# Peptides against a protein of PDB entry 8PQO, part 6

Target 1, 252 residues: chain A of PDB entry 8PQO
Amino acid sequence: VLLKEYRVILPVSVDEYQVGQLYSVAEASKNETGGGEGVEVLVNEPYEKDGEKGQYTHKIYHLQSKVPTFVRMLAPEGALNIHEKAWNAYPYCRTVITNEYMKEDFLIKIETWHKPDLGTQENVHKLEPEAWKHVEAVYIDIADRSQVLSKDYKAEEDPAKFKSIKTGRGPLGPNWKQELVNQKDCPYMCAYKLVTVKFKWWGLQNKVENFIHKQERRLFTNFHRQLFCWLDKWVDLTMDDIRRMEEETKRQ

## One batch from the design tools (peptide; aimed at target 1 V25 I97 I212 L219)

Design b1_p9_7_s1 (made by RFdiffusion4, then SolubleMPNN; from b1_p9_7, 7 letters changed)
Fold by OpenDDE base, seed 4:
Structure b1_p9_7_s1 (fold): chain B 252 residues (1-252), chain A 9 residues (1-9)
Amino acid sequence: as target 1 above (252 residues)
Amino acid sequence: SVEFYKSFA
C-alpha cells in the first residue's frame, strides 16, 4: 500500500472551486475523444449517511477498448472492468476504484477535503498516527511548468501565462503563493487529496503503486491548471447553471 | 470522477 496526500493550492475560494470543478470536469470530458466510451453508469443518486449528504455514483469503466488486443484476449473475465464508486459531499469527496478480478488485491481510494487554507493542515483526513507516518505529502504547484509533462503542456492552460479578466487573478509567477498571502482580496484554498493505492501482486506491488500515483499526480496537475485557466468561463456560473449544463450534456 | 475520468475514459 502506498499513500500520498496531494495538496493542490489554488487562488480560488472553496465555494468557487465547487463550480469550477464541475465545469472543468464537464469541459475536460467534452475535450476527450471518445469521452464516455466504455463507461457504464450504474447508479447516480443523492445519498445521506452519518450526516454526510451528497451524490453517490457507481460507474464501470470497461477498458477492453483501451488495451491492446492481445491483452484483451488474455485478460480474465472482469479483469478489464474497473468499478468507480464515488461519494461527492463537497467539500468532502471520496472515490473508490476496484477491479472485479483482483478484488481485495487492488484498490485506489481518493479522499479529498477542500479547505480554505494554503495546504498547512496536517492529517486533515484524520488518519491514525501510525498510518499518517507513512503518508507522503506532495505539493502540486499549478504554476510550475516543470511538473507538467511536455506532451500535456498547453499554453492556454498555463497558469503562469493566464490572466483572468473577470477576477484579475494571475498570471501566477514563481512566488505566487507567497504573494497570495499578502493579497487579502484574493481567496485561496487547498485540495487535500489523500490517495491510497493498493496493488497486491508480488513483484509488481511497488512498481504499479508508484505508477498509479504518478498518473494521479499528472491528472491532478493538469486538471487544476485547466480549472484555473478556465476561471473566466466558470467564475460567474452558479451551481444551478452547472446543473443545467450537466442535464444538457446528458441529452446529447 | 475528476480523479479517474481522464485515465479510463
Scores: peptide ipSAE 0.249, ipTM 0.868, DockQ to the pose 0.202
OpenDDE base, seeds 1, 2, 3, 5: peptide ipSAE 0.234, 0.227, 0.240, 0.233; ipTM 0.865, 0.862, 0.865, 0.866

Design b1_p9_7_s2 (made by RFdiffusion4, then SolubleMPNN; from b1_p9_7, 8 letters changed)
Fold by OpenDDE base, seed 5:
Structure b1_p9_7_s2 (fold): chain B 252 residues (1-252), chain A 9 residues (1-9)
Amino acid sequence: as target 1 above (252 residues)
Amino acid sequence: MTELYKSFA
């Protein structure tokens, strides 16, 4: 088991982020060729449990069309089906990813708190002390180009070059987080993403667990760079506007 | 990748 807490600091409020996240997911989905192919939505309903209220989703990702023919022919039954269960109770979210073939030998869990701070809270997910001491805290700086792969870099998605016309936020220089403290009118937040990766196959545990964490970090970095650079596209939208956009995307 | 991120919102 490998646990890391990714802390993503953004110059937006917790309330703004709720709109911006949903917009950016929808926008990124439109830009992906073959996005949504092989995705089956089993459940999408409201839930209430232990005082937590939100939206529950269960999706299956069928990877049979996404892998080479020889992999598909050799793969055991259920090995190419990924189950994703998600509980969205913003500002808290939880996602659990499992595989039909691997069962208890494979788990990805992502638990997120969105807080109006600069990523300074310790153990925001309230882990036991023995578990917390094994968690690596990883800060994602959306302005740091060195954290972006060259193949993923786009100048129009660079927070160090972008300036919001509507809000005046950006560009984000090397000391932007320290400068936020002096900018009384600029909101900020941190997304605390606790990622638990479990791969129980002896000899491959560390390799696979580290690989998955590398992919998650890459995803979080690129997504939040886009979210910030698209600020002028979503900052004036309402939640009702977002719901309409999601419905239109589901019909395509 | 985009579909997996939809679950984190």
Scores: peptide ipSAE 0.063, ipTM 0.806, DockQ to the pose 0.188
OpenDDE base, seeds 1, 2, 3, 4: peptide ipSAE 0.052, 0.058, 0.058, 0.058; ipTM 0.793, 0.790, 0.800, 0.793; seed 3 fails the geometry check

Design b1_p9_7_s3 (made by RFdiffusion4, then SolubleMPNN; from b1_p9_7, 8 letters changed)
Fold by OpenDDE base, seed 1:
Structure b1_p9_7_s3 (fold): chain B 252 residues (1-252), chain A 9 residues (1-9)
Amino acid sequence: as target 1 above (252 residues)
Amino acid sequence: STEFYKSFA
């Protein structure tokens, strides 16, 4: 098991991020070839549990078309089906990813708190002290180009170049987080993303767990760079606007 | 999760 807490600081409010996240997911899905192909939605309903209220989703990602033919032909039943269960009780979110074939030997869990701070809270997910001492805190700086792979870099998605016309936010210089503290008119937040990866396969556990974390970090970095650089596209949208856009996308 | 869907799309 490998645990890391990714802390993503953004020059947006917690309330703004709720809209921006949903917009950016929808936009990114449109830009990706095969977006929605092989995704089955089993459940999408409101839930209430232990004082938590939100939206529960259960999706299956069918990976049969995403792997080489020889892998598909050799894969056991259920091995290429990924189950995603998500509890969205914003500002808290939890996602659990499992595989039918691997059962308890595979888990990706992503628990996120969105807080109106600069990533200064320790153990926001309230882990036991013994568990918390094994969590690596990883700060993602969306302005740091060195954290972006050359193949992922786009100038139009560079926070160090972008300036929001609607909000006046950006470009983000090397010390943007420190400067933000002195800018009373600019909101800020941190997404605290506790990622738990478990892959129980003798000889491959550490390699696969580290690989998955590397992919998650890459995803979080690119996504939040996009979210910020798309600020002018979503900052004036409401949650009702987002819901309408999602419904329109489901009809296509 | 919006994050996982994006990683596999």
Scores: peptide ipSAE 0.103, ipTM 0.827, DockQ to the pose 0.192
OpenDDE base, seeds 2, 3, 4, 5: peptide ipSAE 0.088, 0.073, 0.060, 0.071; ipTM 0.821, 0.819, 0.804, 0.824; seed 2 fails the geometry check

Design b1_p9_7_s4 (made by RFdiffusion4, then SolubleMPNN; from b1_p9_7, 6 letters changed)
Fold by OpenDDE base, seed 1:
Structure b1_p9_7_s4 (fold): chain B 252 residues (1-252), chain A 9 residues (1-9)
Amino acid sequence: as target 1 above (252 residues)
Amino acid sequence: SVSLYKSFA
């Protein structure tokens, strides 16, 4: 098991991020080739549990069409079905990813708290001390180009170049986080993303767990760079606007 | 999903 807490600081409010996240997820999904193909939505309903209220989703990703024929032919039953269970009780979110074949030998869990701070809270997910000492804290700086792969880099998604016309935020210089403290008119938040990766196949556990973390970090970095650079597209939208957009997308 | 920001498909 490998645990890391990714802390993403953004020059947006927690309330703004709720809209921006949903918009950016939808936009990023449109840009994916074959987005939504092989996705089965089993459940999409409100939930209430242990004082937590939000939206619960259960999706199955059928990967049979995404692997070579020889892999598909050799794959055990259920090996190419990925289950994603998600609880969105914003500002708290939880996603659990499992596989039918691997059962308890495979888990990706992503738990996120969105807080109106600069990533200074320790153990925001309230882990036991023994568990918390094994968590690596990883700061993602969306302005740091060195954290972006050359193949992922786009100038139009570079926070160090972007300036929001609607809000006046950006471009983000090397010391932008320190400067935020002095800019009383600019909101800020941190997404604390605790990622738990479990892959119990002996001899491959460390390699696969580290690989998955590398992919998650890459995803979080690129996504939040997009979210910020798309600020002018979503900052004036309401949650009702987002809901309408989601409904329209489902009908197409 | 909200946490992954992209489809696995």
Scores: peptide ipSAE 0.082, ipTM 0.821, DockQ to the pose 0.176
OpenDDE base, seeds 2, 3, 4, 5: peptide ipSAE 0.081, 0.078, 0.083, 0.072; ipTM 0.816, 0.814, 0.820, 0.818; seed 4 fails the geometry check

Design b1_p9_8 (made by RFdiffusion4)
Pose (drawn by RFdiffusion4):
Structure b1_p9_8 (pose): chain A 252 residues (1-252), chain P 9 residues (1-9)
Amino acid sequence: as target 1 above (252 residues)
Amino acid sequence: MMERLFIYA
């Protein structure tokens, strides 16, 4: 099983990231016809354990209505049921994704620490030493064009071409992280996203784990580029504003 | 969101 820690250094604060991430998830999914239908909340409760106080959820995403009929007929029982178990104690969160048919043999786990630093901490997740020694650290720079697939590139989602009206932050150059250390004002943070991918069937552990990690890097990059370029849309929101928009979207 | 679900599926 392969583990990688993706460090996403951002010119926002940890407080700001919480609101921005919630807004961005909802906004990026605003054009998807077929969003919300098929989402099933099995469990939604508070939890507390040794310093980590938060909210636990168990949700199922039924994809039967979103794939062609032949895919629904051919799919082994439960293969189209995606389970997500989430522990949200921001600035720490853990999510575990499984497939009902694959049981625990297909698993994607993301454990994230959101810290007010420039991604300089080592083993921020406090792994056992030997296990930590086998974790590759992968840095994601949202200003670096070379880290974006050309088919994914969108000028309107390019931090190198965006300046915030409300904050004046951006555009981001190759030295933006250096200018953060030399700066006393603009906030910054790093999301330490430790990703574990497990695929135990058919001897395809390596191929699937690598494919999933490449896709996770691409998604983390594109998502956080979008998040920064949408600063003007969400930076003035509070958590109460976010919860209100959630309830609003709940009516339908 | 849907892209991730389709990737995992």

Design b1_p9_8_s1 (made by RFdiffusion4, then SolubleMPNN; from b1_p9_8, 7 letters changed)
Fold by OpenDDE base, seed 1:
Structure b1_p9_8_s1 (fold): chain B 252 residues (1-252), chain A 9 residues (1-9)
Amino acid sequence: as target 1 above (252 residues)
Amino acid sequence: MMDLYYTIL
């Protein structure tokens, strides 16, 4: 098991991020080749449990069309089905990713707290001290081009170049986080993303767990760069606007 | 590997 806490600082409020996240997920999904293909929504309903209230979703990602034919032919039953269970009790979110074939031998869990700070809170997920001491804290800087793979880089998704017309935020220079403290009119938040990766195959555990973390970090980096650079597209939207957009997408 | 966009990122 490998745990890392990714801390993503953004020049947006916690309330703004609720809209921006949902918009950016929807937009990014549309831009992907085959967006929605092979995704089955099993459950999408409100939930209430242990004082948490929010939206619960259960999706299956069918990867059969996304792998080479020889892999598909050799893959055991259920090996190419990924289950995503998500609990959105914003500002707290939890996502659990499992595989039918691997069962208990595979887990990705992503637990996120969204806080109106600059990533300064320790153990926001309230882990036991013994567990917390093994968590690596990883800061993602959305303005740092060196954290972006050349193949993923787009100039229109570069926070160091983007300036929001609606909010005046950006471009983000090398010291943007330090400067933000002195900008009373610019909101900020941190997404504290505790990622737990478990891969219980002897000889491959460390390699696969590290690989998955590398992919998660890449995903979070690119996503939050997009979220910020799309600020003018979503900042004036309401949660009701997002719900309408989601309903319209489901009908297509 | 296609980056899977989760329901909640």
Scores: peptide ipSAE 0.196, ipTM 0.845, DockQ to the pose 0.172
OpenDDE base, seeds 2, 3, 4, 5: peptide ipSAE 0.125, 0.130, 0.161, 0.102; ipTM 0.815, 0.816, 0.833, 0.806; seeds 2, 3 fail the geometry check

Design b1_p9_8_s2 (made by RFdiffusion4, then SolubleMPNN; from b1_p9_8, 5 letters changed)
Fold by OpenDDE base, seed 5:
Structure b1_p9_8_s2 (fold): chain B 252 residues (1-252), chain A 9 residues (1-9)
Amino acid sequence: as target 1 above (252 residues)
Amino acid sequence: MMELYFLIY
């Protein structure tokens, strides 16, 4: 089991981020899913549990069409079916990813707190002290070009070049986070993403767990760069606008 | 490279 807490600082408020996240998720989904082929939504309903209220989703990702033929032929039954269960109780979110074949030997759990700070809180997820000692804190800087793979880089999704017309925010210089402390008119938040990866296979555990963390880091970096560079597309939207957009997308 | 973008909230 490998635990890392990714801290993503953004020049947006916690309330703004709720809209921006939903918008950017919907937009990213359109770009990556190639028409939704291989994604099955089993459940999408409101939930209430232990005073937490939010939206519960259960999806299956069918990877059979997305892998090479030789992988598909060698894959055990259920090995190419990934289950995602998500509980969105913003500003807290939890996602649990499992595989039908590996059962308890495979887990990705992502727990997110959104806080109006600069990523300075320790153990925001309230882990036991012994568990917290084993968590690596990883800061993601959306303005840092060196954190972006050359194949993922787009100039229109570069926070160091983007300036919001609607808000005046950006471009984000190398010291933008320190400058935020002195800018009374610019809101900021941190997304604290505790990622737990479990892959119980002898000889491959560390390699696969580190690989998954590398992919999650890449995903979080690219997503939050997009979210910021799309600020002018979503900053004036309401939660009701987002709900309408989601309903329209379901009808197409 | 199969980029499994799990839309992690």
Scores: peptide ipSAE 0.089, ipTM 0.765, DockQ to the pose 0.185
OpenDDE base, seeds 1, 2, 3, 4: peptide ipSAE 0.048, 0.084, 0.086, 0.082; ipTM 0.757, 0.763, 0.761, 0.762; seed 2 fails the geometry check

Design b1_p9_8_s3 (made by RFdiffusion4, then SolubleMPNN; from b1_p9_8, 5 letters changed)
Fold by OpenDDE base, seed 2:
Structure b1_p9_8_s3 (fold): chain B 252 residues (1-252), chain A 9 residues (1-9)
Amino acid sequence: as target 1 above (252 residues)
Amino acid sequence: MMELYYLIA
């Protein structure tokens, strides 16, 4: 089991992020359509459980072309169907990823708290001390080009180049986080993403767990760069607007 | 890149 807490600081408010996240997910989903191996949305509905209200989604990901050759060679046909169950009770979200073939031997759990701070809280997910000491905190800087793979880089999605017309935010320079605290008119938040990866297969555990974390980090980095650079597209949208967009994306 | 978009949420 490998645990890391990814901390993504953004120059948006917690309330803004709720809109931006859903917009960006919908937009990204549209951009990824047509690949054959895709995302099948089984469920996307509001839920209420134990006083928690939010949106529940169940998706199936077909990952044959999305994993390294060594993973594909080890996986029986069909074993790369990944079930994602997500509970979005913003500002808390939980996603559980499982595989039908591996059952209890495979788990990815992403638990996210969105807080109006600069990523300074320790153990926001309230793990036991023994568990928390094994968690690596990983800061994602959306303005840091060095954290982006060359193949993923797009100039139009570069926070270091983007300037929001509607909000005046950006571009994000090398010291943007330090400067942010002194900018009274610029809100900020941190997404604390505790990622638990379990791949219980002797000899491959560390390789696969580290690979998954690498992919998650890559995903989080690229997504939040997009989210920020798309700020002018979503900042004036309501939750109803983005829900309509999400439903339209689902129908495609 | 794995297209686990709701993992981002």
Scores: peptide ipSAE 0.064, ipTM 0.787, DockQ to the pose 0.130
OpenDDE base, seeds 1, 3, 4, 5: peptide ipSAE 0.058, 0.059, 0.062, 0.054; ipTM 0.791, 0.783, 0.782, 0.788; seed 4 fails the geometry check

Design b1_p9_8_s4 (made by RFdiffusion4, then SolubleMPNN; from b1_p9_8, 6 letters changed)
Fold by OpenDDE base, seed 5:
Structure b1_p9_8_s4 (fold): chain B 252 residues (1-252), chain A 9 residues (1-9)
Amino acid sequence: as target 1 above (252 residues)
Amino acid sequence: MMDLLYTIY
């Protein structure tokens, strides 16, 4: 088991992020090759449990069409079906990813707190001290180009070049986080993403767990760069606007 | 090759 806490600092408020996240997820999904192909939504309903209230989703990602033919032929039954269960009780969220074939031998759990700070809180997820001491804190800087793979880089998604017309935020220079203290009118937040990766197969555990974390970091970095650079597209939207957009997309 | 984009919360 390998745990890392990714801390993503953004020059937006916690309330703004709720809209921006949903917008950016929808937009990113449209831009993905074969957008929506192989995604089955089993459940999408409100939930209330132990004082936590939010939206629960269960999706299956069918990867059969996304892998080469020889992989499909060699893959065990259920190996190419990924289950995602998500509880969105913003500002707290939890996602659990499992595989039908691997069962208990594979787990990705992502727990997120969104806080109005600069990523300075320790153990925001309230882990036991023995567990917390093994968690690596990883800061993601959306303005740092060195954290982006060359193949993923787009100039229109570069926070160091983008300036929001509607809010005046950006471009983000190398010291943008420190400068926020002097900008009283600019909101900020941190998404604390505790990622637990479990892969129990002996001899491959460390290799696979580290690989998954590398992919998660890449995903979080690119997503939040996009979220910020799309600020002018979503900052004036309300949650009601987002809900309407989701319903319209569902009907298509 | 397998760029899986899942729900990010």
Scores: peptide ipSAE 0.295, ipTM 0.849, DockQ to the pose 0.175
OpenDDE base, seeds 1, 2, 3, 4: peptide ipSAE 0.281, 0.094, 0.280, 0.092; ipTM 0.847, 0.780, 0.844, 0.778

## One batch from the design tools (peptide; aimed at target 1 C93 T95 I110 I212)

Design b1_p10_1 (made by RFdiffusion4)
Pose (drawn by RFdiffusion4):
Structure b1_p10_1 (pose): chain A 252 residues (1-252), chain P 10 residues (1-10)
Amino acid sequence: as target 1 above (252 residues)
Amino acid sequence: DEIFKLTLNS
């Protein structure tokens, strides 16, 4: 099983990231016809354990209505049921994604620490030493064009071409992280996203784990580029504003 | 696709 820590250094604060991420997930999913239908909340409760106080959820995403009929007929029982178990104690969160048919043999786990630093901490997740030694650290720079697939590139989602009206932050150059250390004002943070991918069937552990990690890096990059370029849309929101928008979206 | 979308919740 392969583990990688993706470090996403951002010119926002940790407080700001919480609001911005929530807004961005909802906004980026605003054009998807077929969003919200098929989402099942099995469990939604508070939890507390040894310093980590938060909210636990168990949700199922039924894909039967979203795939062609032949896919629904051919799919083994439960293969189209995607389980997500989430522990949200921001600035820490853990999500585990499984498939009902694959049980625990297909698993994607993301554990994230959101810290007010420039991604300089080592083993921020406090792994056992030998296990930590086998974790590759992968840095995601949202200003680096070379880290974006050409088919994914959108000028309107390019931090190198965006300046915030409300904050004046951006555009981001190759030295933006260096200018953060030399700066006393603009906030910054790093999301330490430790990703574990497990695929235990058919001897395809390596191929699937690598494919998933490459796709996870691509998604983390595109998502956080979008997040920064949308700074004017969400930077003035509070958590109460986010919860209100959630309830609003709940009516339908 | 849906699985990949869910990873962004973290």

Design b1_p10_1_s1 (made by RFdiffusion4, then SolubleMPNN; from b1_p10_1 with S10A)
Fold by OpenDDE base, seed 4:
Structure b1_p10_1_s1 (fold): chain B 252 residues (1-252), chain A 10 residues (1-10)
Amino acid sequence: as target 1 above (252 residues)
Amino acid sequence: DEIFKLTLNA
């Protein structure tokens, strides 16, 4: 098991982020070829459990079309079906990813707290001390180009180049976080994303777990760069606007 | 690489 807490600091408020995240997810999904292909939504309903209220989703990602033919042919039954169960109780969210074939031998859990701080809270997910001491804190700087793979880089999604016309935020220089502290009118938040990866195959555990973390980090980095650079597209939207957009998208 | 795009909403 490999645990890392990714801390993504953004010059947006927690409330703004809720809109921005939903918008950016939708936008990113549209930009992907075959965005909805192979996705089966089993459940999408409100939930209330242990005092937590939110939206529960259960999706199956059928990856048969996303892997090479030889992999598909050799893959055991259920091996290419990924189950995603998500409990979205913003500002808290939990996602559990499992696989039908691997069962208990495979787990990706992503638990996110969105806090109005600069990523300074320790153990925001309230892990036991023994567990917390094994968590690596990883800071994602959306302005740091060195954290972005060359193949992922887009100038229009570079926070170091973008300036929001609507808010005046950006561009984000090398010391933007330090400068942000002195800008009382600019909101900020941190997404604390505790990622737990378990891959219980002897000899491959560390390799696969590290690989998955690498991909998650890449995803978080690119996504939040987009989210910020799309600020002018979503900052004036309300949650009602987002809900309407989602409903419209479902009908298409 | 596309497989890991699944967690965008996490």
Scores: peptide ipSAE 0.118, ipTM 0.828, DockQ to the pose 0.762
OpenDDE base, seeds 1, 2, 3, 5: peptide ipSAE 0.114, 0.112, 0.115, 0.117; ipTM 0.824, 0.824, 0.827, 0.829

Design b1_p10_1_s2 (made by RFdiffusion4, then SolubleMPNN; from b1_p10_1, 3 letters changed)
Fold by OpenDDE base, seed 5:
Structure b1_p10_1_s2 (fold): chain B 252 residues (1-252), chain A 10 residues (1-10)
Amino acid sequence: as target 1 above (252 residues)
Amino acid sequence: DVILKLTLNA
């Protein structure tokens, strides 16, 4: 098992982020070819459990059409079906990813708290001390180009070049987080993403767990760079606007 | 990337 807590600091409020995240997910999904192919939505309903209230989703990602024929022919039954269960109780969210074939030998869990701070809280997910001492804290700086793969880099999605016309935020220089403390009119938040990866096959455990973390870090970095650079597209939208956009997308 | 698409809302 490999645990890392990714801390993503953003020059937006917790309330703004709720809109911006939903918009950016929708936009990023549109930009990806075959984004909806092989996705089955089993459940999408409100839930209430142990004082937590939000939206529960259960999706299956069928990868049979996404892999070469020889992989499909050799894959065990259930190996190409990935289950995603998500509990969205913003500002808290939990996602659990499993595989039908691997069962208890495979798990990806992502638990997120969105807080109005600069990523300074320790153990925000309230782990036991013995568990917390094994968690690596990883800071993602959306302005740091060195954290972005060359193949992923786009100038129009570079926070170090972008300036919001509507809010005046940006561009983000090397010391933007320190300077933010002196800008009383600019909101800020941190997304604390505790990622638990379990791959119990001996000999491949560390390699696969580290690989998955590398992909998650890449995703979080690129997504939040986009979210900030798309600020002028979503900052004036309401949650009702987002809901209408989602319903319109479902009809297409 | 399939993994990248899965965890966008996590």
Scores: peptide ipSAE 0.081, ipTM 0.801, DockQ to the pose 0.781
OpenDDE base, seeds 1, 2, 3, 4: peptide ipSAE 0.060, 0.070, 0.071, 0.074; ipTM 0.782, 0.787, 0.791, 0.790

Design b1_p10_1_s3 (made by RFdiffusion4, then SolubleMPNN; from b1_p10_1, 5 letters changed)
Fold by OpenDDE base, seed 5:
Structure b1_p10_1_s3 (fold): chain B 252 residues (1-252), chain A 10 residues (1-10)
Amino acid sequence: as target 1 above (252 residues)
Amino acid sequence: SEILRLTLLA
């Protein structure tokens, strides 16, 4: 088992992020070819448990059409079905990813708290001390180009070059987080993403667990760079606007 | 992928 807490600091408020995240997910999905293929929604309903209230979703991603024929022929039953269970109680979210074939030998869990701070809280997910000491804290700086793969880099998605016309935020220089303290009118937040990866196969555990973390970090970095650079597109939208957009997309 | 994008909501 490999645990890392990714801390993503952004020059937006927790309330703004709720809109921006939903917009950016939708926008990123539109840019992908065949993104919705093989997705089965089993459950989509409100939930309330232990004082937590939000939306629960259970989806299955059928990867049979996404892999070569020889892989499909060799794959064990259930190996190409990925289950995603998500509890969205913003500002808290939890997602659990499992596989039918691997059962208890495979788990990806992502738990996120969105806080109005600069990523300074320790153990925000309230782990036991013995567990917390094994968690690596990883800071993602959306302005740091060195954290972006060359193949992923786009100038129009570079926070170090972007200037928001509507808010005046950006561009983000090397010391933007320190300078933010002196900007009383600029909101900020941190997404604390605790990622738990379990791949319980001897000989492959470390390789697979580290690989998954590498992909998650890459995803978080690129996504939040986009979210910030798309600020002028979503900052004036309301949650009602987002809901209407989602309904329109669903009908298409 | 769709899976990766949805995990960002967590």
Scores: peptide ipSAE 0.059, ipTM 0.785, DockQ to the pose 0.644
OpenDDE base, seeds 1, 2, 3, 4: peptide ipSAE 0.049, 0.056, 0.051, 0.053; ipTM 0.769, 0.780, 0.770, 0.773

